# Peptides against a protein of PDB entry 5ZKO: the designs that were tried, part 61

Target 1, 44 residues: chain A of PDB entry 5ZKO
Amino acid sequence: SASNPRKFSEKIALQKQRQAEETAAFEEVMMDIGSTRLQAQKLR

## One batch from the design tools (peptide; made by RFdiffusion4, then SolubleMPNN)

Design b2_p21_5_s2 (from b2_p21_5, 12 letters changed)
Fold by OpenDDE base, seed 1:
Structure b2_p21_5_s2 (fold): chain B 44 residues (1-44), chain C 44 residues (1-44), chain A 21 residues (1-21)
Amino acid sequence: as target 1 above (44 residues)
Amino acid sequence: as target 1 above (44 residues)
Amino acid sequence: MMKQEIEKLKQEIAELEEKEA
């Protein structure tokens, strides 16, 4: 049945979306760390 | 304040968990594709 | 997979912990 390839392609597309969201979350954390470090340096 | 490193470590831990879940989902898709292909070959 | 990004974040966390000590 042709339904399986479509289902799989949809799952892969969702997985790619999750990867993009994960990337964005990591970038946010890195920015927060960077900002915190900069602030700590300015307070010295 | 020691709170920032902890918050970041918690975020990292959460993201690692999500990554593991995403990996598992990917492996499931790969297994399903493999099984479907094998079944199709057996029916020939 | 974000393994390299995870390691970068771990290093930054360790640096912050050292600075707070």
Scores: peptide ipSAE 0.106, ipTM 0.595, DockQ to the pose 0.095
Fold by OpenDDE base, seed 3:
Structure b2_p21_5_s2 (fold): chain B 44 residues (1-44), chain C 44 residues (1-44), chain A 21 residues (1-21)
Amino acid sequence: as target 1 above (44 residues)
Amino acid sequence: as target 1 above (44 residues)
Amino acid sequence: MMKQEIEKLKQEIAELEEKEA
């Protein structure tokens, strides 16, 4: 059915969005760790 | 502070869970694409 | 996926734990 390629592209696009959201959450965690590490270094 | 490494480990553990969830969602998308493709092939 | 970056963080945490011991 001609609808299959379109459905596939939509599913891929949704998955790319999820990947971007995961990446953003990861970057937030890294920022928190980095800031805490920097603070700990300043206190030494 | 002795709590920093523990907090970091907890944040990493949560991020690993998110990564696993993203991977599972990706696998589901791939399965859906594969099954639909197989069905289309059987109908030809 | 950010697997390599997660592994780097795990390694850094382990090093910090060793320094606190």
Scores: peptide ipSAE 0.102, ipTM 0.594, DockQ to the pose 0.091
Fold by OpenDDE base, seed 2:
Structure b2_p21_5_s2 (fold): chain B 44 residues (1-44), chain C 44 residues (1-44), chain A 21 residues (1-21)
Amino acid sequence: as target 1 above (44 residues)
Amino acid sequence: as target 1 above (44 residues)
Amino acid sequence: MMKQEIEKLKQEIAELEEKEA
């Protein structure tokens, strides 16, 4: 069916978006840890 | 603060869960593509 | 995608816990 390739391309695009969201969430966690480390260093 | 490392460990655990969910979603997409390919082969 | 980076963060947290003890 000619519609199947388009549906799959949409699913792949959504998967790429989810991967980007995971990356952003990971970067947020790293920033939080980094900020805490910086605070701990300043308080010592 | 003793609570900070634990909060970060929780964030990391949530990130690991998110990664697992994205892997499952990726596998679902690949299964859909595989099934469609099989159907296309059967109809030819 | 970021398994190695997650493991690095886990190690860093463990080091922070050790320093707070």
Scores: peptide ipSAE 0.104, ipTM 0.595, DockQ to the pose 0.069
Fold by OpenDDE base, seed 4:
Structure b2_p21_5_s2 (fold): chain B 44 residues (1-44), chain C 44 residues (1-44), chain A 21 residues (1-21)
Amino acid sequence: as target 1 above (44 residues)
Amino acid sequence: as target 1 above (44 residues)
Amino acid sequence: MMKQEIEKLKQEIAELEEKEA
């Protein structure tokens, strides 16, 4: 097919970037949970 | 607040789905590359 | 995220739900 290896490499790079962004979003959620937990502990 | 855990769970579920979709898109690209390589090998 | 990290997040949420009750 007319899909050259360059196009595939670009798609792979884009997908890797998106996966990294989604991972960062999960890390943000974890930090928010940690902060909430710490706040709850301080109020006890 | 009791609303925070639920919001976090919903956010995690959504992000998990997004990661799965991005993984599927990545796998599709890899399959296309694999098929292209196989075709190129058959032509040699 | 690794499956293990997702499960950790779920556990943290469950603990927060229990603490808010």
Scores: peptide ipSAE 0.110, ipTM 0.601, DockQ to the pose 0.040; fails the geometry check

Design b2_p21_5_s3 (from b2_p21_5, 13 letters changed)
Fold by OpenDDE base, seed 5:
Structure b2_p21_5_s3 (fold): chain B 44 residues (1-44), chain C 44 residues (1-44), chain A 21 residues (1-21)
Amino acid sequence: as target 1 above (44 residues)
Amino acid sequence: as target 1 above (44 residues)
Amino acid sequence: MMKQQIAQLKQEIAELEKKAA
């Protein structure tokens, strides 16, 4: 079907969701790094 | 298994891929909007 | 992720690798 404003809005909403998921994944990585750093410090 | 630098790098690579996919989706939306605008102009 | 955030993560990983060596 032809693209229309509603479809655009839907794609934008999907993009926002993807961005939120990317942010959550980033925060998970940062948390893991922080935890690893702390563990490394304790073991020294 | 315990998180390590290699696993972090893997997560970063995944994040970069997600970013590329988001960019591609954004470009698709912008292209569709541009095309729609041009068509609307022609039909006026 | 923003380029700056990725760069920071890469640096962090490099530091962890250096500490493990």
Scores: peptide ipSAE 0.100, ipTM 0.597, DockQ to the pose 0.057; fails the geometry check
Fold by OpenDDE base, seed 2:
Structure b2_p21_5_s3 (fold): chain B 44 residues (1-44), chain C 44 residues (1-44), chain A 21 residues (1-21)
Amino acid sequence: as target 1 above (44 residues)
Amino acid sequence: as target 1 above (44 residues)
Amino acid sequence: MMKQQIAQLKQEIAELEKKAA
């Protein structure tokens, strides 16, 4: 089944998008942890 | 809004799954490139 | 891609759990 360079480039673009989504999800978790840590620090 | 450690651990588990999916997609792309390269080599 | 970042998050979660105990 004919895999061509254009098809590969499209798959790479999708892979980059997945990486960006993973990064965004990571940053969201870090933001939640950061806010929780700040709250805990203020309560002490 | 109460973010707690258990919620964080669940988010981390989801993040690990996302990473595994990204890795699988990457491997699929590499397999396609590899097969295409092999085909091109055989036709020469 | 983010194995080390995930490890850091796990440590931070564990620290938060320890502080809550």
Scores: peptide ipSAE 0.105, ipTM 0.604, DockQ to the pose 0.056
Fold by OpenDDE base, seed 1:
Structure b2_p21_5_s3 (fold): chain B 44 residues (1-44), chain C 44 residues (1-44), chain A 21 residues (1-21)
Amino acid sequence: as target 1 above (44 residues)
Amino acid sequence: as target 1 above (44 residues)
Amino acid sequence: MMKQQIAQLKQEIAELEKKAA
């Protein structure tokens, strides 16, 4: 089956989407950690 | 709602899975490009 | 790749576990 540049570009676009999702998940975790840490400080 | 370290660990595991999938997709693209280049050379 | 970011998260998780103990 002939692989072509268009198919490659589509795969690259998909990878960029995956990266964006990973970034969003990372930011969520960091915010949750920050919130939890703040709560822990308030309880002390 | 109390976020805890276990939930964070699960999120990290999910991110590692996403990274593995991204890596696999990247390797597939690179192999396909390599194969296509080789085919083009053979046809010349 | 987010290897450094993952490492930072792991460190923060470890700190939270230590505080909970």
Scores: peptide ipSAE 0.101, ipTM 0.603, DockQ to the pose 0.050
Fold by OpenDDE base, seed 4:
Structure b2_p21_5_s3 (fold): chain B 44 residues (1-44), chain C 44 residues (1-44), chain A 21 residues (1-21)
Amino acid sequence: as target 1 above (44 residues)
Amino acid sequence: as target 1 above (44 residues)
Amino acid sequence: MMKQQIAQLKQEIAELEKKAA
């Protein structure tokens, strides 16, 4: 069936969700790095 | 267990995979839009 | 989209590895 604007909109919404998930995963990694750095600093 | 650079590297690899999947999905949407536009043009 | 952020993460990891050496 021919793709239509509604289907495109749904795909874009899914892309935005994926982007949000990627951002959340990035922030988690940054938190882990930050915690590790803090621990390393405390051990000095 | 403490997070380490290897674990961070693995998380980055997963992030790169997610990015590639997002890019592929985006390109699929763009292809669908392009095909639809071409079809609309042919029907004129 | 996340290329610069991934690059930043790589730099952070490299810095951690350097500090651990």
Scores: peptide ipSAE 0.105, ipTM 0.603, DockQ to the pose 0.076

Design b2_p21_5_s4 (from b2_p21_5, 13 letters changed)
Fold by OpenDDE base, seed 4:
Structure b2_p21_5_s4 (fold): chain B 44 residues (1-44), chain C 44 residues (1-44), chain A 21 residues (1-21)
Amino acid sequence: as target 1 above (44 residues)
Amino acid sequence: as target 1 above (44 residues)
Amino acid sequence: MMAQQIAKLKQEIAELEKQLA
């Protein structure tokens, strides 16, 4: 059956959503690393 | 030259493969930070 | 872009591990 443009747009939207979620998780992890480094420095 | 449907499908497949690999790498990093955090906690 | 972010995370984790050693 012919590629449905609507289905294609939905797939693209889903991909963008996943990328946004991964970016948010990345930012959270970077903050956690910073916090952990600070804690490690305090333990020295 | 006309868009070759086969070439299009191959490009989509390659994109999906790349996205899967990036997701897997990200998940690995998330596991690593969890392990590192646990190590930091043990030093308390 | 995601690949660069992953690389950055790996670098930061490695530095953290060095600090904890």
Scores: peptide ipSAE 0.268, ipTM 0.644, DockQ to the pose 0.045
Fold by OpenDDE base, seed 3:
Structure b2_p21_5_s4 (fold): chain B 44 residues (1-44), chain C 44 residues (1-44), chain A 21 residues (1-21)
Amino acid sequence: as target 1 above (44 residues)
Amino acid sequence: as target 1 above (44 residues)
Amino acid sequence: MMAQQIAKLKQEIAELEKQLA
């Protein structure tokens, strides 16, 4: 059926939100890796 | 131009598939990080 | 893109593992 433009916009918005959440999770993990590296360095 | 609804639906399906694959890959990476953290703990 | 981010994570993990070895 004809894609409701409003529904399309909502789907795009939801997709952008998911992408933002994934990016935030990525950044958090990168920080954790950095912290772990620092810890490893301190143990040497 | 008027998006062919069929083509649009196919693109959405493909996008959903890719998103699912990326999510699975991300989860795998998170598991690997957990393993690495465990390794770091063993070094303490 | 998420795929690129995942690739970066894998690289960072590999480097971390190298540092822990």
Scores: peptide ipSAE 0.272, ipTM 0.650, DockQ to the pose 0.045
Fold by OpenDDE base, seed 2:
Structure b2_p21_5_s4 (fold): chain B 44 residues (1-44), chain C 44 residues (1-44), chain A 21 residues (1-21)
Amino acid sequence: as target 1 above (44 residues)
Amino acid sequence: as target 1 above (44 residues)
Amino acid sequence: MMAQQIAKLKQEIAELEKQLA
């Protein structure tokens, strides 16, 4: 069966969810990097 | 002109490609962060 | 955009690596 607009909408929604998850992971990693940098500075 | 299923399909395919590329780049960065964290741990 | 976020991560990693060197 040919893809329909509903199917496309579902795919777009899934893509947006994945994007949000990656963004959240990015923010977490940025926090970790900041913490690690601070630790590295203390160790020097 | 109204978008048609073919146009939508092409757009979705392009979006999926971009998503895959971004995901791959993100995973590469995560690997680098992992290695950096390991280095930081060794300094402690 | 995710691309900008990735670029920022790369910059932060590079700076961290510099600090750890």
Scores: peptide ipSAE 0.274, ipTM 0.650, DockQ to the pose 0.044
Fold by OpenDDE base, seed 5:
Structure b2_p21_5_s4 (fold): chain B 44 residues (1-44), chain C 44 residues (1-44), chain A 21 residues (1-21)
Amino acid sequence: as target 1 above (44 residues)
Amino acid sequence: as target 1 above (44 residues)
Amino acid sequence: MMAQQIAKLKQEIAELEKQLA
């Protein structure tokens, strides 16, 4: 069936959810980098 | 002018493209972090 | 935006790589 405004709003909501998930993953990665840097410092 | 279904579909398509590009870039960064972690591991 | 976050990650990786060199 043809896309309609309701389907568009649902797609936007889904995209916002994905963006939030990627942001959460980003924050986790930043913490991991910090931990890795600390480990590297301890090995020097 | 008022947004219409055609404009909405174009905006959704553009947003999907940008989302795909950002996802690909993020995945590349994740691979780089993996490589960096491997380097840190080699120092142990 | 994710683009800015990705740029920040790249900077942090570069700094980490510098520390490991």
Scores: peptide ipSAE 0.269, ipTM 0.649, DockQ to the pose 0.044

Design b2_p21_7_s1 (from b2_p21_7, 12 letters changed)
Fold by OpenDDE base, seed 4:
Structure b2_p21_7_s1 (fold): chain B 44 residues (1-44), chain C 44 residues (1-44), chain A 21 residues (1-21)
Amino acid sequence: as target 1 above (44 residues)
Amino acid sequence: as target 1 above (44 residues)
Amino acid sequence: MIEKLQEEIARLEKEKEEAEK
């Protein structure tokens, strides 16, 4: 099949989107853990 | 907010599920790319 | 997972650039 730079661009865009979604979800979990730890420290 | 280990466990489980779904989708894309590359090589 | 995605994005970007030359 002819090299389709457009098909590569579409695949790259989709993978970048998935990476961003995974990163955002990971950061949300880490933020919640960090907040909980900070609250526990304030009560000590 | 009170440390809810159950809430963290649920978030971690959801994140692991998302990662598994992204992995499956990634592997499908990789298989399609590999097949396309193999076809291109056979035509050369 | 993120590292594997990043590696594949880099490969795809390189292949795209080579296909555009």
Scores: peptide ipSAE 0.145, ipTM 0.574, DockQ to the pose 0.315
Fold by OpenDDE base, seed 3:
Structure b2_p21_7_s1 (fold): chain B 44 residues (1-44), chain C 44 residues (1-44), chain A 21 residues (1-21)
Amino acid sequence: as target 1 above (44 residues)
Amino acid sequence: as target 1 above (44 residues)
Amino acid sequence: MIEKLQEEIARLEKEKEEAEK
């Protein structure tokens, strides 16, 4: 049916958004840990 | 400044919560897709 | 979760391509 490509596009967009949000949150945590470790290393 | 282990633990806990919420949202979408596909298949 | 999302995106993209033919 002609409506399928649109519905698939909407679902793809939603899943890409969720992936981006999860990735960003993970990167934020890792950046904070990494920054703190680097600062501690510079103070030694 | 001493790495705040507590702050890292809090961020890790928050990230685990986020992952659980994303899992639930993903499962809901997959269930909706699966249900629709199953219904369409039964109507053939 | 990211891996599962990537797998589902790939499936949806394939299904979209087939539906556009």
Scores: peptide ipSAE 0.146, ipTM 0.569, DockQ to the pose 0.376
Fold by OpenDDE base, seed 2:
Structure b2_p21_7_s1 (fold): chain B 44 residues (1-44), chain C 44 residues (1-44), chain A 21 residues (1-21)
Amino acid sequence: as target 1 above (44 residues)
Amino acid sequence: as target 1 above (44 residues)
Amino acid sequence: MIEKLQEEIARLEKEKEEAEK
């Protein structure tokens, strides 16, 4: 059915967006951990 | 800010919440895909 | 989660390609 490719494309786009948002949030958390570790090392 | 362990803990909690929301959204998408596939099979 | 999303994206892309043929 001609409607299936469009529906799949929309679902793919939505999942790619969610993946990007999760990745960005994970990277921010990892940056904060890294910075905290660096600060703790500098204070020693 | 990397200097506040409490803020870091809050970011981890927020990330866990986001992951739970993404899981729920993923399951909904999978249900929709499964339903579409099942419908396509029934129409054959 | 990211790995599962990546796997599902790959499945959807394959299914899209098959549906366009």
Scores: peptide ipSAE 0.145, ipTM 0.581, DockQ to the pose 0.348
Fold by OpenDDE base, seed 1:
Structure b2_p21_7_s1 (fold): chain B 44 residues (1-44), chain C 44 residues (1-44), chain A 21 residues (1-21)
Amino acid sequence: as target 1 above (44 residues)
Amino acid sequence: as target 1 above (44 residues)
Amino acid sequence: MIEKLQEEIARLEKEKEEAEK
């Protein structure tokens, strides 16, 4: 079959990795923003 | 403040850049898959 | 982006499963 299951597995693995990296980076940014907001609130 | 707003803007900008790069890579993968599917269909 | 990635992963997994049959 022209559709190589191995190529699908490689593409899936790459996309899962990218998803994990994007998620981690997003969570880090949100955590930093949240921490900053909390600190600013404590100083009021 | 321990939280430099400039650092947030930099992190957000970096994240937007990464997201754009990931988008481009995703679109390339989708194009490759689509092209392969189209080629396979033309050979039928 | 994450949603689109998730959708594509699901599509690729389905296509892989069908190609292995």
Scores: peptide ipSAE 0.151, ipTM 0.577, DockQ to the pose 0.345

Design b2_p21_7_s2 (from b2_p21_7, 11 letters changed)
Fold by OpenDDE base, seed 3:
Structure b2_p21_7_s2 (fold): chain B 44 residues (1-44), chain C 44 residues (1-44), chain A 21 residues (1-21)
Amino acid sequence: as target 1 above (44 residues)
Amino acid sequence: as target 1 above (44 residues)
Amino acid sequence: SIEKLKEEIAELEELEKKAKE
């Protein structure tokens, strides 16, 4: 099926956006862990 | 809020899975484009 | 306990490392 090249470009753009969003979500989780670690250090 | 560290581990695992899934989806789109390109070459 | 929290943090750090590989 001659998938419209514009549709492919849109798919690529969407996937890139999703990858960036998932990366940002991962970084947020790691920041939360970092904050928890910092709190744990204050309790030592 | 003492977010349960186990919840963090689960979040990390989930995010890794999502990243892998999004990468796989991206690769699938690229494969489709590649196949289309190959077909176009046969028609030249 | 703080000890359990430290262990969980260490596990998370290892997961982070694996995620960046």
Scores: peptide ipSAE 0.062, ipTM 0.638, DockQ to the pose 0.023
Fold by OpenDDE base, seed 2:
Structure b2_p21_7_s2 (fold): chain B 44 residues (1-44), chain C 44 residues (1-44), chain A 21 residues (1-21)
Amino acid sequence: as target 1 above (44 residues)
Amino acid sequence: as target 1 above (44 residues)
Amino acid sequence: SIEKLKEEIAELEELEKKAKE
């Protein structure tokens, strides 16, 4: 595809959004783990 | 879903893989930009 | 068991730490 800087900027923006979404998904998993950890502590 | 740590570890591993893949995709975009810049410089 | 759960949580915490490096 033609070396269009606009297209490159759009690709970069898209990749940054995807990275942020993957980070958010990871944080959600960690929140679930945190909840599980709290439950385990209550059972001690 | 039941708070199963095994499932959490699998989810984390999957998310880490996705993050790495997204990073690699970003690096590929940057390489393409770099190549384009080099070509543009040669034409100057 | 709760013991197994605690061990698995500890492993997950280590994974989180490596993930942030």
Scores: peptide ipSAE 0.062, ipTM 0.634, DockQ to the pose 0.046
Fold by OpenDDE base, seed 4:
Structure b2_p21_7_s2 (fold): chain B 44 residues (1-44), chain C 44 residues (1-44), chain A 21 residues (1-21)
Amino acid sequence: as target 1 above (44 residues)
Amino acid sequence: as target 1 above (44 residues)
Amino acid sequence: SIEKLKEEIAELEELEKKAKE
């Protein structure tokens, strides 16, 4: 079917947004781990 | 609440999987665009 | 336990390293 470039551009934008959101979620988890690691280090 | 490192590792694994899935979805869109562009070029 | 926590932290550090590469 006729590839609507506008629809493709919207799809790309949506995928980029999802990738950014997943990256942010990953970074949040890593920050929590970092905090936990620091706490564990203080208990050593 | 008690940061369970095991839960964090599972969370990381899940986030990595989601990132990979989103990347694959993006690549699929790009392949479709590439195919469409190639077809359009042949019709020129 | 603290020992289990230390082991899990070490695993997480490796995962973090791989994520940055």
Scores: peptide ipSAE 0.055, ipTM 0.626, DockQ to the pose 0.021
Fold by OpenDDE base, seed 1:
Structure b2_p21_7_s2 (fold): chain B 44 residues (1-44), chain C 44 residues (1-44), chain A 21 residues (1-21)
Amino acid sequence: as target 1 above (44 residues)
Amino acid sequence: as target 1 above (44 residues)
Amino acid sequence: SIEKLKEEIAELEELEKKAKE
């Protein structure tokens, strides 16, 4: 369909935002893992 | 909190899946842009 | 067990490394 370029730019911006948010969520999980690892090392 | 590593693996898998889905959605938008551009060129 | 937790953590760290590639 005839898509307005403004709509595409908006969709792209939204997708990039979502990707950034998902990346941040992933990093948070990895930080939690790191903390758990440190705890496990202290229990050694 | 004491987080079970299995929960982390599930979270990581889920996040990777979400990232892949968002990437696919982004690529779809870019393909639509490409198709629109091609159509515009044909109308020239 | 603590040993199992350590193994699972190590696997997760490998996954992180692969995700950054």
Scores: peptide ipSAE 0.058, ipTM 0.627, DockQ to the pose 0.045

Design b2_p21_7_s3 (from b2_p21_7, 12 letters changed)
Fold by OpenDDE base, seed 2:
Structure b2_p21_7_s3 (fold): chain B 44 residues (1-44), chain C 44 residues (1-44), chain A 21 residues (1-21)
Amino acid sequence: as target 1 above (44 residues)
Amino acid sequence: as target 1 above (44 residues)
Amino acid sequence: SIAKLQEEIAELEKKKEEAEK
């Protein structure tokens, strides 16, 4: 059906958005851990 | 700070939950596409 | 995981290409 490629394109776009959001959330967690580690090192 | 591990653990748990939800959403999409394909094949 | 999302996107792209043939 000619509608299938469009549905796939929409689902790909949605999944890429989710990937970007998860990546950003992961990077934020890693930055927070890095900052905490740096702070702990400065207190020693 | 001793409070950071709990906050990080919570962030990691939330991230894992998000990943599980996104996986479930993907599987639902694939099932819907599969069903549509099966329906299209039955109509041929 | 992000790696799984990448795999899922690649699978969708492959299936899209197959549906366009």
Scores: peptide ipSAE 0.232, ipTM 0.654, DockQ to the pose 0.352
Fold by OpenDDE base, seed 5:
Structure b2_p21_7_s3 (fold): chain B 44 residues (1-44), chain C 44 residues (1-44), chain A 21 residues (1-21)
Amino acid sequence: as target 1 above (44 residues)
Amino acid sequence: as target 1 above (44 residues)
Amino acid sequence: SIAKLQEEIAELEKKKEEAEK
């Protein structure tokens, strides 16, 4: 069916969006951990 | 930024929940595509 | 995981190519 390649393209786009959101969430957590470590070092 | 260890654990837990939801969504999509393909083969 | 999502995307891309043949 000619509709199948388009459906796959839509699902690929959705999964790429999800990947970007997970990456951003991971980077936020890592930034917060890094900031906390830096602050702890400055207080020593 | 005083992100406490509890906030880190909460953010990690939220990320794990998102990953599980995205996995479930992918599996549903793949099942639907597979079912459509199987139905198309049965109609041939 | 991000790595699992990358694998899922690659599998969708492969199946798209197969459907275009």
Scores: peptide ipSAE 0.229, ipTM 0.658, DockQ to the pose 0.353
Fold by OpenDDE base, seed 4:
Structure b2_p21_7_s3 (fold): chain B 44 residues (1-44), chain C 44 residues (1-44), chain A 21 residues (1-21)
Amino acid sequence: as target 1 above (44 residues)
Amino acid sequence: as target 1 above (44 residues)
Amino acid sequence: SIAKLQEEIAELEKKKEEAEK
C-alpha cells in the first residue's frame, strides 16, 4: 500500500530526532565529566 | 565532588530509560507494520 | 544505545526501500 513508505519515512524521521537528542544528551554528560576532571586536576 | 558522580549516574540512567522507551516504540511500530504486511499477504 | 538507534534506523530504511519496490 502506498501509505506504508510514508509511514516508514515518518518513523525514520522520529528515530533520527531521538538519535540526535540522545547524542546531544550523551555529549553534554561527557563534557560535564571532562570539565569536572579538568577542575580536579587543576586543584591538585 | 561526590555529588557529581551521582548526577552523572542519574543522567546515564535517564538516558538508558529513554533508549528503552525508544526501542519499545520502534518495536511496537515494527510489529504494526509486520502485521499489516502479513494481512496484505494473506489477502493476495 | 546510540548504536542500537542507528541499527533501528537502518532497518526502517531497508523496510522502506522494500515497500517502495
Scores: peptide ipSAE 0.234, ipTM 0.653, DockQ to the pose 0.352
Fold by OpenDDE base, seed 3:
Structure b2_p21_7_s3 (fold): chain B 44 residues (1-44), chain C 44 residues (1-44), chain A 21 residues (1-21)
Amino acid sequence: as target 1 above (44 residues)
Amino acid sequence: as target 1 above (44 residues)
Amino acid sequence: SIAKLQEEIAELEKKKEEAEK
C-alpha cells in the first residue's frame, strides 16, 4: 500500500531515537561507574 | 557514594527492558512488511 | 545490544527501500 513507506519511515525514526536513548543510558552508566571509582580512590 | 551498585543494576535492567521493547517494535514492523508483501503477491 | 539495534535499523531501512520499489 502507498502508505507503507511512510509508516516504515516513522518506525525507523522511532527506532533511531531508541538507539540514541540506549546509547545515552549506556554512557551514563559508564560515567557513573567511572566517577564511583574515582571517589573510591580519593577516599583511600 | 550515590552511585550504589544497586543503582547500576537498575539502570542496566532498564536498558535491557528498553532493548526488549525495541526488539518487539522491530518484529512488529517486520510482520507488517511481510503481510504487505504477501498481499501484493496475492494481487499479482 | 546497541550493535543489534544498529543491525535492526539497517534491516528496516533495507525493507523500506524494498517497499518503495
Scores: peptide ipSAE 0.244, ipTM 0.672, DockQ to the pose 0.296; fails the geometry check

